Peptides against a protein of PDB entry 3T6J. Designs and how they scored, part 95

Target 1, 375 residues: chain A of PDB entry 3T6J
Amino acid sequence: PIVESYIGFIESYRDPFGSRGEFEGFVAVVNKAMSAKFERLVASAEQLLKELPWPPTFEKDKFLTPDFTSLDVLTFAGSGIPAGINIPNYDDLRQTEGFKNVSLGNVLAVAYATQREKLTFLEEDDKDLYILWKGPSFDVQVGLHELLGHGSGKLFVQDEKGAFNFDQETVINPETGEQIQSWYRSGETWDSKFSTIASSYEECRAESVGLYLCLHPQVLEIFGFEGADAEDVIYVNWLNMVRAGLLALEFYTPEAFNWRQAHMQARFVILRVLLEAGEGLVTITPTTGSDGRPDARVRLDRSKIRSVGKPALERFLRRLQVLKSTGDVAGGRALYEGYATVTDAPPECFLTLRDTVLLRKESRKLIVQPNTRLE
Target 2, 372 residues: chain A of PDB entry 3T6J as posed
Amino acid sequence: PIVESYIGFIESYRDPFGSRGEFEGFVAVVNKAMSAKFERLVASAEQLLKELPWPPTFEKDKFLTPDFTSLDVLTFAGSGIPAGINIPNYDDLRQTEGFKNVSLGNVLAVAYREKLTFLEEDDKDLYILWKGPSFDVQVGLHALLGHGSGKLFVQDEKGAFNFDQETVINPETGEQIQSWYRSGETWDSKFSTIASSYEECRAESVGLYLCLHPQVLEIFGFEGADAEDVIYVNWLNMVRAGLLALEFYTPEAFNWRQAHMQARFVILRVLLEAGEGLVTITPTTGSDGRPDARVRLDRSKIRSVGKPALERFLRRLQVLKSTGDVAGGRALYEGYATVTDAPPECFLTLRDTVLLRKESRKLIVQPNTRLE

## One batch from the design tools (peptide; made by RFdiffusion4, then SolubleMPNN)

Design b2_p14_4_s2 (from b2_p14_4, 8 letters changed)
Fold by OpenDDE base, seed 4:
Structure b2_p14_4_s2 (fold): chain B 375 residues (1-375), chain A 14 residues (1-14)
Amino acid sequence: as target 1 above (375 residues)
Amino acid sequence: ADTVVPLAISPGDV
């Protein structure tokens, strides 16, 4: 088998300032069959990047073909096990040297073992569809999240010699209609500037890219979905994200006004964006469970994903990218923290919903190190 | 610093 590994101070999720990496390492075996699917996505990446809702001036000047590999992890040493990874963790290096993507395929497979009777917060009519397509939709989401999420966008930089990597006279901020007024100086990084929101903000951008681009027929075709199956994969991917936004409340600590997990915070932000879009796209309804205790149901109107959801996400995603590219920390923080704020304000009453989420919390799954053998 | 932002499967997603 082809063995892949990495080790070092890599992820900064546990640093409140997003700067210090946690020591992490894995050993994995390459899944050749699944890797071939991601290679097809890589082959279309340059074209798909053009579908993102920002001007080419906010995208990388030169496309660098990344590597994308599906891995079956044998051991993972760290505080959290990812479903996918995009490395290196430096935007400047991603722009100039390229990057590598991995999908932890067997980690994803663990997520597929959802029992119908334990599946919370979904309508009964959605449960079977959700169970059927959760895995495939998540493969799509991971591929897009890593390759076209983390792998997209340009940081505007002034180097140590005073040279800009963009034309100050011609590049226009699509949100303001004005010339670019801020950028990264020499030695400034994404994490150093955006600090406490950097990790979650970037996750939110990447997740939003996944939702946005999964609507593109070419993406679904690459993954082998057509017709009704493609529409079901889209629906389940969006439904999964909306549900995840509700589940995210578990990871919010009201007393400290903080989030304990960057991806779940990102998913909550996306939920808030889609709720704000209105028009019956997303509905969260408090209910009473069969046990007589509080419950809730999340409903996503599939007929409104393209008409209501996509435009809302487009606007939001463009704002995320523009603020990231320009190093506008004040604007970025105001936007992101606004959506990340958890209150008990009606109609959603998120703090009350949090109590319901905690009440319906499933037992923590233990992920056990697998074995492999040569036949 | 750029995020290697793994799509972390939180224990709640699995």
Scores: peptide ipSAE 0.037, ipTM 0.680, DockQ to the pose 0.100; fails the geometry check
Fold by OpenDDE base, seed 2:
Structure b2_p14_4_s2 (fold): chain B 375 residues (1-375), chain A 14 residues (1-14)
Amino acid sequence: as target 1 above (375 residues)
Amino acid sequence: ADTVVPLAISPGDV
């Protein structure tokens, strides 16, 4: 078997300032069969990057072919086990040296073992479809999130010699119609500028890329889905995201106005964007469970994903990227924190919904080290 | 050391 490992101070999610890495390490075995799908995605990455909703001037100047591998984890040391990984976290290195992606395949496989009777917040008619396609749709989302989410976009930089990595005279900000007015100076990084929102903001961008690009037929074809299956995978991927946005409320602390998990905050933001789009795309309905206690249902109108959802996500995702590229911290913070705000305002009443989410909270899953055998 | 940006798995995902 091919063995992969990494070890070091890698992820900064536990640092409130997004600067200090937590010590993490794993040992894993390459899953060749699952890696083949991600290799096909890598082969199409340069073309798929052109489908993202920003001008080529806001994308990397040169495509650097990354590695993408599916891994079966033997041991993982850290505060949590991810579904996927993109490295390095340094945008400058991603632009100049490239990056590597991994999917933790056996961790994802554990996620697929959802019992229908325990599946919360979905309509009964969606449960069987959700159970069937959650795994495959999540493979698509992870691949897009890592490769084309974290692997996309350009930071505008002025180096120590005063040279720009973009043409100041010709590059236009698509949101303002004006020339670029802000950029990263020498020594400034994504994390140093955006600080407390950097991790969650970047996760939100990557998740949004996943939702946006999963609508592209070529993406579904790469993963082996066509016709009705492709449409079901799209639907379940979007449904999973809006459900995750509701579940995210568990990780909000009202007393401190603080989010405790960056990815969950990101998913809540996406839910807010899709709710704002209106037109019956997403509906959250408070209900009463069979136990007589509060419950809720999330509904996504599949017929409105392309007509309502995609345009809303396109506008939002473009704004995220433009603000990131230009180093506009004030604009980025205003946008992101606006959508990340949790209130009890109608019609959603998110603080009330949070009580429902907490009431219906599932026990934390324990992942146990697998056994390996040589056959 | 290489930095990693993971897609975190929530209890609802796994």
Scores: peptide ipSAE 0.036, ipTM 0.679, DockQ to the pose 0.118; fails the geometry check
Fold by OpenDDE base, seed 3:
Structure b2_p14_4_s2 (fold): chain B 375 residues (1-375), chain A 14 residues (1-14)
Amino acid sequence: as target 1 above (375 residues)
Amino acid sequence: ADTVVPLAISPGDV
């Protein structure tokens, strides 16, 4: 088998300033069969990047073909186990040297183990479909999130010599219609500028890319889904995201007005964006469970994903990218913190919903290190 | 360091 590993100070999620890496390490075996699907996605990546909702001037000047591998993890040492990884974590290096993507396939497989009777916050009619397609839809989401989420977009930079990596006279900000007014100076990075929101903001961008591009028929074809199956995978992917946005409330601390998990904050932000779209796309309904205690249901109108959801996500995702590219911290913070704010304001009453989420909290999943041998 | 956070399924990815 092909063995891959990494070790070092890699991810900065635990650093309040997003700068210092946590010491992590893993040992994994390559899953050749699943890796082949991601190789097909890589082969289409340059074309799919053009489908993202920003001008080419906000995308990488030159496409650099990355590696993408599915890994079965044998050992993972760290505070958390990801579903996917995109490295290096330096935007400048990603832009100039390229990157590598990995999907932790057996970690995803563990996440797929859901008992129907324990599945919270879904309509009964969605439960069987959700159980059936959660795994496949998550594979699609991880692939898009890593490769085309984290792997997309350009930072506008002025180097130490005063040279720009963009034409100041011709590049137009699509949100303002004006020339570019801000950029990264020498020594400024994504993390150094956006600081406390950098990690969650980037995760939100990557998750949004996944939802947006999973609507593209070519993406579903790459993963082997056609016809009704492809539409079900799309539906379940979006449904999983809006459900995750509700579940995310577990990781909000009202007393400190802060989030304890970057990905969950990102998913809540996406939920807020899709709720704001209105038109009955997403509905969260407080209910009473069979036990007589508070419960809730999340409904996603399948017929409105393309007509309502996609345009809303397009506008939001474009704004995220433009603000990131231009280093507009003030605008980026205002946008992101606005959607990340949790209040008890009607109609959603998110603080009340949080109590329901905590009440219905699932038992913690334990991931146990596997043993493997050559037969 | 520009940190890009991997897609997490565990709350431990803080």
Scores: peptide ipSAE 0.037, ipTM 0.679, DockQ to the pose 0.074; fails the geometry check
Fold by OpenDDE base, seed 1:
Structure b2_p14_4_s2 (fold): chain B 375 residues (1-375), chain A 14 residues (1-14)
Amino acid sequence: as target 1 above (375 residues)
Amino acid sequence: ADTVVPLAISPGDV
């Protein structure tokens, strides 16, 4: 077996300012079969990057072919086990030296083991489809999230010598129609500049890339899905995201007006974007459960994903990238915190829905480290 | 450092 490992101060999720890494390490075995799908995705990455909703001037100047491997985790030390990883966490290194992506395949498999009777907030007619395609759709989402989410976009930088990594005279901001007015100075990083929102904002961008690009036929083909199966995978991926946005309310603390988990905050933001799109794309309906207590249902109109959802997500994702590239902290914070705000305003009444989410909360699964042996 | 945030599985994702 091929064994991979890493160790060190890697992820900054636990730092409110995104600056200090948490000590993390794992030992894993390569899953060759799943890795082959990601290799095909890597082979298409340069072309798929062009499908992202920003000008080439906001994308990396040179495509650096990354490594992408599916791993089965044997041992993990850290505060949480991710489903996917993109490293290093330094944009300058990613742009100049390249990056590596991994999918923690057996972690994903744990997420696939959901009992139908415990599946909350879905319509009954969606549950079987959701159970069937949750795994495959999540493989697609993780691959896109890591490779083309975290692996995409350019930061506009002025170096210590005063040189720019972009042409100030010709590059146009697609949101304003003007020349670039802001950038990162020497020593400024994404995390240092965007601080408290940096991690969640970047997760939101990466998740949005996943949803956006999963609509591309080539992506589904790479993962082995065609025809009705491809459409079902797309539907379940989007359905999972909007459901996750509702579930995210568990991780909001109203008394402190803060989020306790960056990915869940990101998913709530995406839910808000898709709700704002309107036209019956996403509907959250408060209900009464069989136990007589509050419940809720999330409905996604499959027929409106491309017509309503994609354009809404496109506009939002472009704004995220433009604000990131230009280092526009004020604009980025205004946009992101606006969608991340949780109120009890109608029609959604998110604080009331939060009570429902908490009421329907299941016991957290404990991931136990496996053993392995050669046969 | 641009933190590449690993996609964490939340309890609600299971």
Scores: peptide ipSAE 0.034, ipTM 0.675, DockQ to the pose 0.111; fails the geometry check

Design b2_p14_4_s3 (from b2_p14_4, 7 letters changed)
Fold by OpenDDE base, seed 2:
Structure b2_p14_4_s3 (fold): chain B 375 residues (1-375), chain A 14 residues (1-14)
Amino acid sequence: as target 1 above (375 residues)
Amino acid sequence: SDTVVPLSISTGDV
């Protein structure tokens, strides 16, 4: 077997300022069969980057072919085990040197084990479809999130010599119609400028890329889905995201007006964007469970994903990227914190829904380190 | 209790 490992101060999610990495390490074995799907995605990455909703001037000037591997984890040391990883985390290094992606395949397999009777917040008619396609759809989402989410976009930079990595005379901001008025100066980074929102904002961008690009037939073909199966994978991927946005309320602390998990905050933001799109795309309905206690149902209208959902997500995702590229912290914070606010305003009443989410909270899964042997 | 972090990117560019 091919063994991979990494170790160091890597992820900054536990740092309130997003600057200090937590010590993390793993030992894993390459899953050759699953890695082959991600290799096909990598082969199409340069073409798929052109499908993202920003001008080429806001994309990386040169495509650097990354590695993408599926790994079965033997041991993991850290506060949590991710489903996927994109490294390095330095935008400058990702832009100039490239990056590596991994999918933690056996972690995903554990996450897919859901009992139908315990599946919360879905309509009965969606449960069987959700159970069937949650795994495959999440493989698509992980691949897109890591490779084309985190792996996409350009930061506008002025170096120490005053040179720009973009043409100031010809590059136009697609949101304002004006020339570029802000950029990163020497020594400024994504994390240093966006600080407290940087991690969650970037996760939101990456998740949005996943939802947006999973609509592309070429992506589904790469993963081996065609016809009705492809449409079901799309539906379940979007359904999983809007459900995750509701579940995210567990990680909000009303008394402190803060989020405790960056990815869950990102998913709540996406839910808010899709709710704002209206037209019956997403509906959250408070209900009463069989136990007589509060419950809820999330509905996603499959027929409106392309007509309503895609345009809403396109506009939002473009704004995220433009604000990131230009280093517009004020605009980025206003946009992101606006969608990340949790109030009890009708019709959603999110603070009330949070009580329901907490009431229906599932027990934490224990991941046990596997044994392996050579046969 | 292991928190399954769904997807990770470290943005820790200082």
Scores: peptide ipSAE 0.040, ipTM 0.621, DockQ to the pose 0.093; fails the geometry check
Fold by OpenDDE base, seed 1:
Structure b2_p14_4_s3 (fold): chain B 375 residues (1-375), chain A 14 residues (1-14)
Amino acid sequence: as target 1 above (375 residues)
Amino acid sequence: SDTVVPLSISTGDV
């Protein structure tokens, strides 16, 4: 077996300012079959990056071929186990040396292990499809999220010598139609500028890339899905995201107006974007469960994903990227915090829905270290 | 739990 490991101060999710890394480590075995799919995705990455909804001037100047593997985790030491990892977290190194992506395949499998009768907030007609395709769709999402989400986009920088990494005269901001008016100065980083929203904002961007690019036939083909299967994978991926946006309310603390989990905040933001798109794309309906207590149902109109969802997500994703690239903290914060606001305003009444989410909360799963033997 | 396992981030202290 091929064994991979890492150790160190890596992820900063536990830092409210997203700066200080938690010391963690893992040992894992390469899943060769799934890794082959990710390798095919890597082979197409340069082309797929061009499909993202921003000008090439907002993309990295040079594509650096990353590594991508699917890993079955034997041991993970940390406060939480991610579904995927993009490393290093150092922007300079990613730009100059490249990066590695990993999918933690068996962690995903644990996340998939939900009994049909315990699936919350889905229509009955969607449950079987969701169970069938949650795993495959999440593999697609992880691949896109890490490789083309976190692996995409350019930061406009002025170095210590006053030189720009972009042509100030020719590069146009696609949102304003004007020349670039803001950038990162020497010593400024994504986290230092965007601070409290940086992690969640970046996760939102990466998740949005996943949803956006999973619509591309080539992506589905790389993962071995064609025809009706490809459409079902797309549908379940989007359905999973909007459901996750509802589930995210568990991680909001109303009294503090605070989010406790960056990725869940990101998913709530995406839900809000897709709800704002309207036209019946996403509907959240409060219901009464069989126990006589509050419940809810999330509905996603499959037929409107491309016609309504994609354009809405495209516009939003472009705005995220442009604001990120230009270091426009004021604009970025206004955009992101606007969508991240949780109120009890109709029609959604999110604070009321939060009570429903908490009521329907499933017990936390325990992840147990597996045993492995050589035969 | 139906909580989706988070994905890692590529931004950090630098």
Scores: peptide ipSAE 0.045, ipTM 0.613, DockQ to the pose 0.084; fails the geometry check
Fold by OpenDDE base, seed 5:
Parts: C-alpha cells; structure tokens; sequence
Structure b2_p14_4_s3 (fold): chain B 375 residues (1-375), chain A 14 residues (1-14)
C-alpha cells in the first residue's frame, strides 16, 4: 500500500483570529480507486475554473496542477478529523507554489452511518434517497470544495516594489462596474485582513463552489453519475447542505453571539442565502415529533435548484470572491456577518429552531483506529 | 472539540 502522512501546525480553525495553526498529524493509506476519480477532476480543473461566476481577471493567472488523493485514515491526531484537506493554508502560497488536496474517504463513511429512524429534520420521502446518495454526493462535494473551492480565486496584490499583479486600468469589479479600489498590500494576507471571519468565510466560499459546480454535467460524469442518478446526487448534495445549515445552530452560542465551528457557520450562511432566495426553494417547518416534543422538517424543492437556487448562489458566491480578491474587509464582514446573524425573528425563528436542534441532537460518534492486515 | 469536521476547508491565508 502507498502510505501518506503529514504532521505540523496546519489548521487554524481553533484560532479566533484564524492565523495560528493547531498541531495535528495523520497516517493514511491511498485509496487508488477513489484517487482515480479525483485525478480526472484535476485533469478538468482548469476548464471547470472557468465555470465559476467571476471574471477570468479574478481567477488565478496560471493554473498549477495540484495533487489530489483519496486516503483511508489509519490514525489522526488533532482536535477534529476533516473529510478533506487543502494545503498549504496560505492563499499566497497556493497561488504561487501550488497546493495538495486529500479526501479522507473512510472519515466520510463514518459520518454517513446514521440509522434511518434517527435521521433528523428530513421528510420521510427524502430519507431513503438521502441515505442512498449521501456518501456519493459528499465525495463530489469534498472534491469540488477542496480542488475548485479552496483552489480557486485570485488575490489582488501590490508587492513590496509597488507592482500590481493585475492591470489597474482594465480590470473591472463586476459588482460595482468600477476599477479595483482595494487590494492586499505587502505583508497583508487573507487571514490577517479578514481575521475573525476568515476561516468561516473561506469555508463558505468553498462549500458554495461545491454546490454551484456540482450542477455541471462534466463534474457528475467524472464521478460516474449520469441521468437520474446524477440528478439525485445533485438533489441530495443540496439537501445535505440546507440540512447542515439547520444542524449548524448547535454550534452557535447565543450568550456570546459567536460560532464555535467555522464550517457549520458557513453552512448556516448558505442556508440563509437559499432561504432568502425564496420562491419555495427551501422551507423549514417546525413540527411535533412522535414523542410529543418539538421537531422540524427541511424541504428542498428539487425543481427550483437550477431556476432559483443556482442564481442566488451565483450572486452570493461572486460577491464573496470579489470581496476576497479586493481585500474589502468592511464589505466582506458586512455581507458575511449579516447572513451569520442568528435571531429569533420570524418566519424562521432561528433561536427557537436552535432549541429544537439541541433537543434532537444525536450522540457523538467515536472514531477509532481500524485494524490493518497484509494479504 | 469532539466534533468531526466534515470538510477540512482551507483556511484563508494564515
């Protein structure tokens, strides 16, 4: 077997300022079959980057072909085990030196081990479909999230010599119609500029890229899905995201007005964007469970994903990217914190829904080291 | 924290 490992101060999710890496490490074995799918995704990445909803001037000048491997984790040391990884966590380095992607395939499998009777917040008619396609749809989401999410977008930079990495006279901000008014100066980074929102904002961008590009037939073909199966994978991927946005409320602390998990905050933001789109795309309905206690149901109208969901996500994702590229912290914070705000305002009453989410919370799964053997 | 992070999503520039 091919063994991969990494160790060091890598992920900054536990730093409130998004800058200090937490010490972590893993040992894993390469899954060759799944890695082949990601290799095909990498081969199409340069083309797929052009499908993202921003001008080429806001995309990387040169595509640097990354490594992308699916791994079965044998051991992981850290505060949290991810489903996928994009490294390095420095946008400047990813733009100039390239990056590596990994999918932690067996971690995904553990996350899917929910019994049907314990599956919360879904309509009964969606449960079987969700169980069937959760795994495959999440493979798609992870691949897109890492490779084309974290791997996409250009930061506008003025270097120490005063030179710009973009043409100030010709590059137009697609949101304003004006020339670029802000950029990263020498020594400024994504994390240093966006600080407390940097991690969650970037996660939100990457998750949004996943949802947006999973609609593309070529992506689904790369993963081996066609026809009705492809449409079901799309539906379940979007359904999983809106459900995750509801589940995210567990990680909000009302008393401190803060989020304790960057990815879950990101998913809540996406839920808010899709709810704002309206037109019956997403509906969260408070219900009463069989135990007589509060419950809820999330509904996603499949027929409105492309007509309502995609345009809403496109506009939002473009705004995220433009604000990121230009280093517009004020605009970025206003946008992101606006969607990340949790109130009890109708119709959603998110603080009340949070109580329901906590009431229906599943027991934490224990991830244990597997046994291995040579055959 | 005891939570499985579903996606290790690149933190922006450290």
Amino acid sequence: as target 1 above (375 residues)
Amino acid sequence: SDTVVPLSISTGDV
Scores: peptide ipSAE 0.047, ipTM 0.610, DockQ to the pose 0.104; fails the geometry check
Fold by OpenDDE base, seed 4:
Order: C-alpha cells, then structure tokens, then sequence
Structure b2_p14_4_s3 (fold): chain B 375 residues (1-375), chain A 14 residues (1-14)
C-alpha cells in the first residue's frame, strides 16, 4: 500500500489568535479508487475556479496543479480529526509554490453511519434522502472545500522592494468600485492580520465555495451524479449545511461570547446568511418532541436553492474573498462577527434554540483506530 | 499562517 504521513505544528484552531500551531500527525493509506474522483476534480479545477464569484484579478495569476488524494487514516494524533486537509497552512506558499489536498475517506465513512431514529432536526420526509445522500454529498463538499475553497483566491501583496503583485491602476474592488486601498505587506500573513477570526473565516469561505460550486453540473458529473441523483446530492449538501448551522450552537459559549469550534462557527454564519436571504429558503421551527420536550425542525426549500440561496451566497462569498485579498481586517471582522453573533432576538431566538440543541445532543462518538492487513 | 482547514468532520462535530 501507499502510505502517507505528516507531522508537526500544523493547525492553529486552538490558538485564539490563529497563529500557533498544535502538534498534529497522521499515518494513512492511499485509497486509489476514491483518489481517482479527486484527480478528475483537479483536472477541472482551473475551469471551475473561473466560476467563483470574484474577478480574475482576485484569483491566482497562475494555476498550480495540486495533488489530491483520498486517505484511509490508520492513526491520527491531534485534538480533532478532519474530514479533509489542505496544506501548507500559508496562503503565500499556496499561491507561489502550490498545495496538496487530502480527503480522510474513512473519517467520512464514520460520519455516514447515521441511524434514522437518532437523526435530529429534520423533517421525516427528508430523513431517508438525507441518510442516502449524506455520504456522497459530503465527498463532493470535501473535494470542493479543500481544492477550490482553500485552493482559491489571491492575496494582494507588496513585497520588500515595494513591488505589487497586482496592477494598482487597473484592479478594481468589486464591492466598492474603487481602486485597491489595502494589501498585505512583507511579512504579513492571513493569520497574523485576521487573528481571532482567521481560521473560522477561512472555513466559512471554503464551505461557501463548496455549496456554491456544487450547483455546477460539471462538479456532480465528476463525482458520478446525474439527473435526479445530482439534484438530490445538491439538496442534501445544502440541507446538511443548514442543519450543521443549527447544530453549531452546541459549540457556542454564551457566557464568554465565543465559539469553541471554527468549522461550526463557519456553518452557523452560513446559516445566518441563508436565513437573511429570506423568501422561505430556510425555516427553523421550534416543535415539541414525542417525549414532550422541546425540539426543532429545519426546512430547506429545494426550489429556492438556485433562485434565493445561490445569489445570497454569491454576494457573501465575494465579500469574504475581497476582504481577504485586500487584507481589510476591519471590514472582514465587521462582516464575519456580525453573522457569527448569537442572540435571542426573534424570529430565530438562537439562544433558546441552543437550549434545544443541547437537549437533543447525541452521545459523543468515539473514533477508534482501524486495523489493516496485507492480503 | 493560513488555514490548513480540515473540513473537520470531527466524529463529534457533525
């Protein structure tokens, strides 16, 4: 078997300032069959990057073909086991030297083991569809998230010699209509500038890329979905994200006004964006469970994903990228923290919903290291 | 540093 491993101070999710890496390491075996799907995605990446909702001037000048591999994890040492990884952790290096993507396939498989009777916050009519397509939709989401999420966008930089990696006279900020007024100076990084919001903000951007691009027929075709199956995969991917945004409330600490998990914060932000879009796209309804205790239901109107959801996500995702590219920390923080704020304001009453989420919390899953053998 | 963003499906997160 082909064995891959990495080790070091890599992820900064546990650093409040997003700067100090936690010691992490894994050993994994390459899954050749699943890797082939991601290779097809890589082959289409340069074209798909053009579908992202920002001008080419905000995208990398030269596409650098990355590696993408599906891995079955044998051992993982860290505070959390990801479903996918994009390395290195430096946007400047990603921009100039390239990057590698991995999907942790057997980690995803564990997440697929959902029992219908334990599936919370979904309508009964959605449960069977959700169970059927959660896995496949998540493969799509991971591929897009890593390759075209983390692998996309340009940072505007002024080097040590004072040269810019963009034309200051011709590049226009699509949000303001003005010339570029801010950029990264030599030695400034994404994490150093955006600090406390950097990790979650980037997760939110990558997740948003996944939702946005999964609507593209070519993406679904690459993963082997056509016709009604493709539409179901899209629906379940969006439904999963909206549900995840509700579940995310578990990871909010009201007393400290903070989030304990960057990806869940990102998913909550996306939920807020889609709720703000209105028009009945997303509905969260408090209910009473069969046990007589508080419950809730999340509804996503499938027919409004493209008409309401996509435009809302497009605008939001463009703003995320523009603020990232220009190093506009003030604007980025104002945008992101605005959507990440959890209050008990109607109609959603998120703090009350949090109590419901906590009440319906499933028992913690234990991931056990797998065994493998030579045949 | 820029995010190595695992799409964390921590088995406990989603």
Amino acid sequence: as target 1 above (375 residues)
Amino acid sequence: SDTVVPLSISTGDV
Scores: peptide ipSAE 0.043, ipTM 0.678, DockQ to the pose 0.095; fails the geometry check

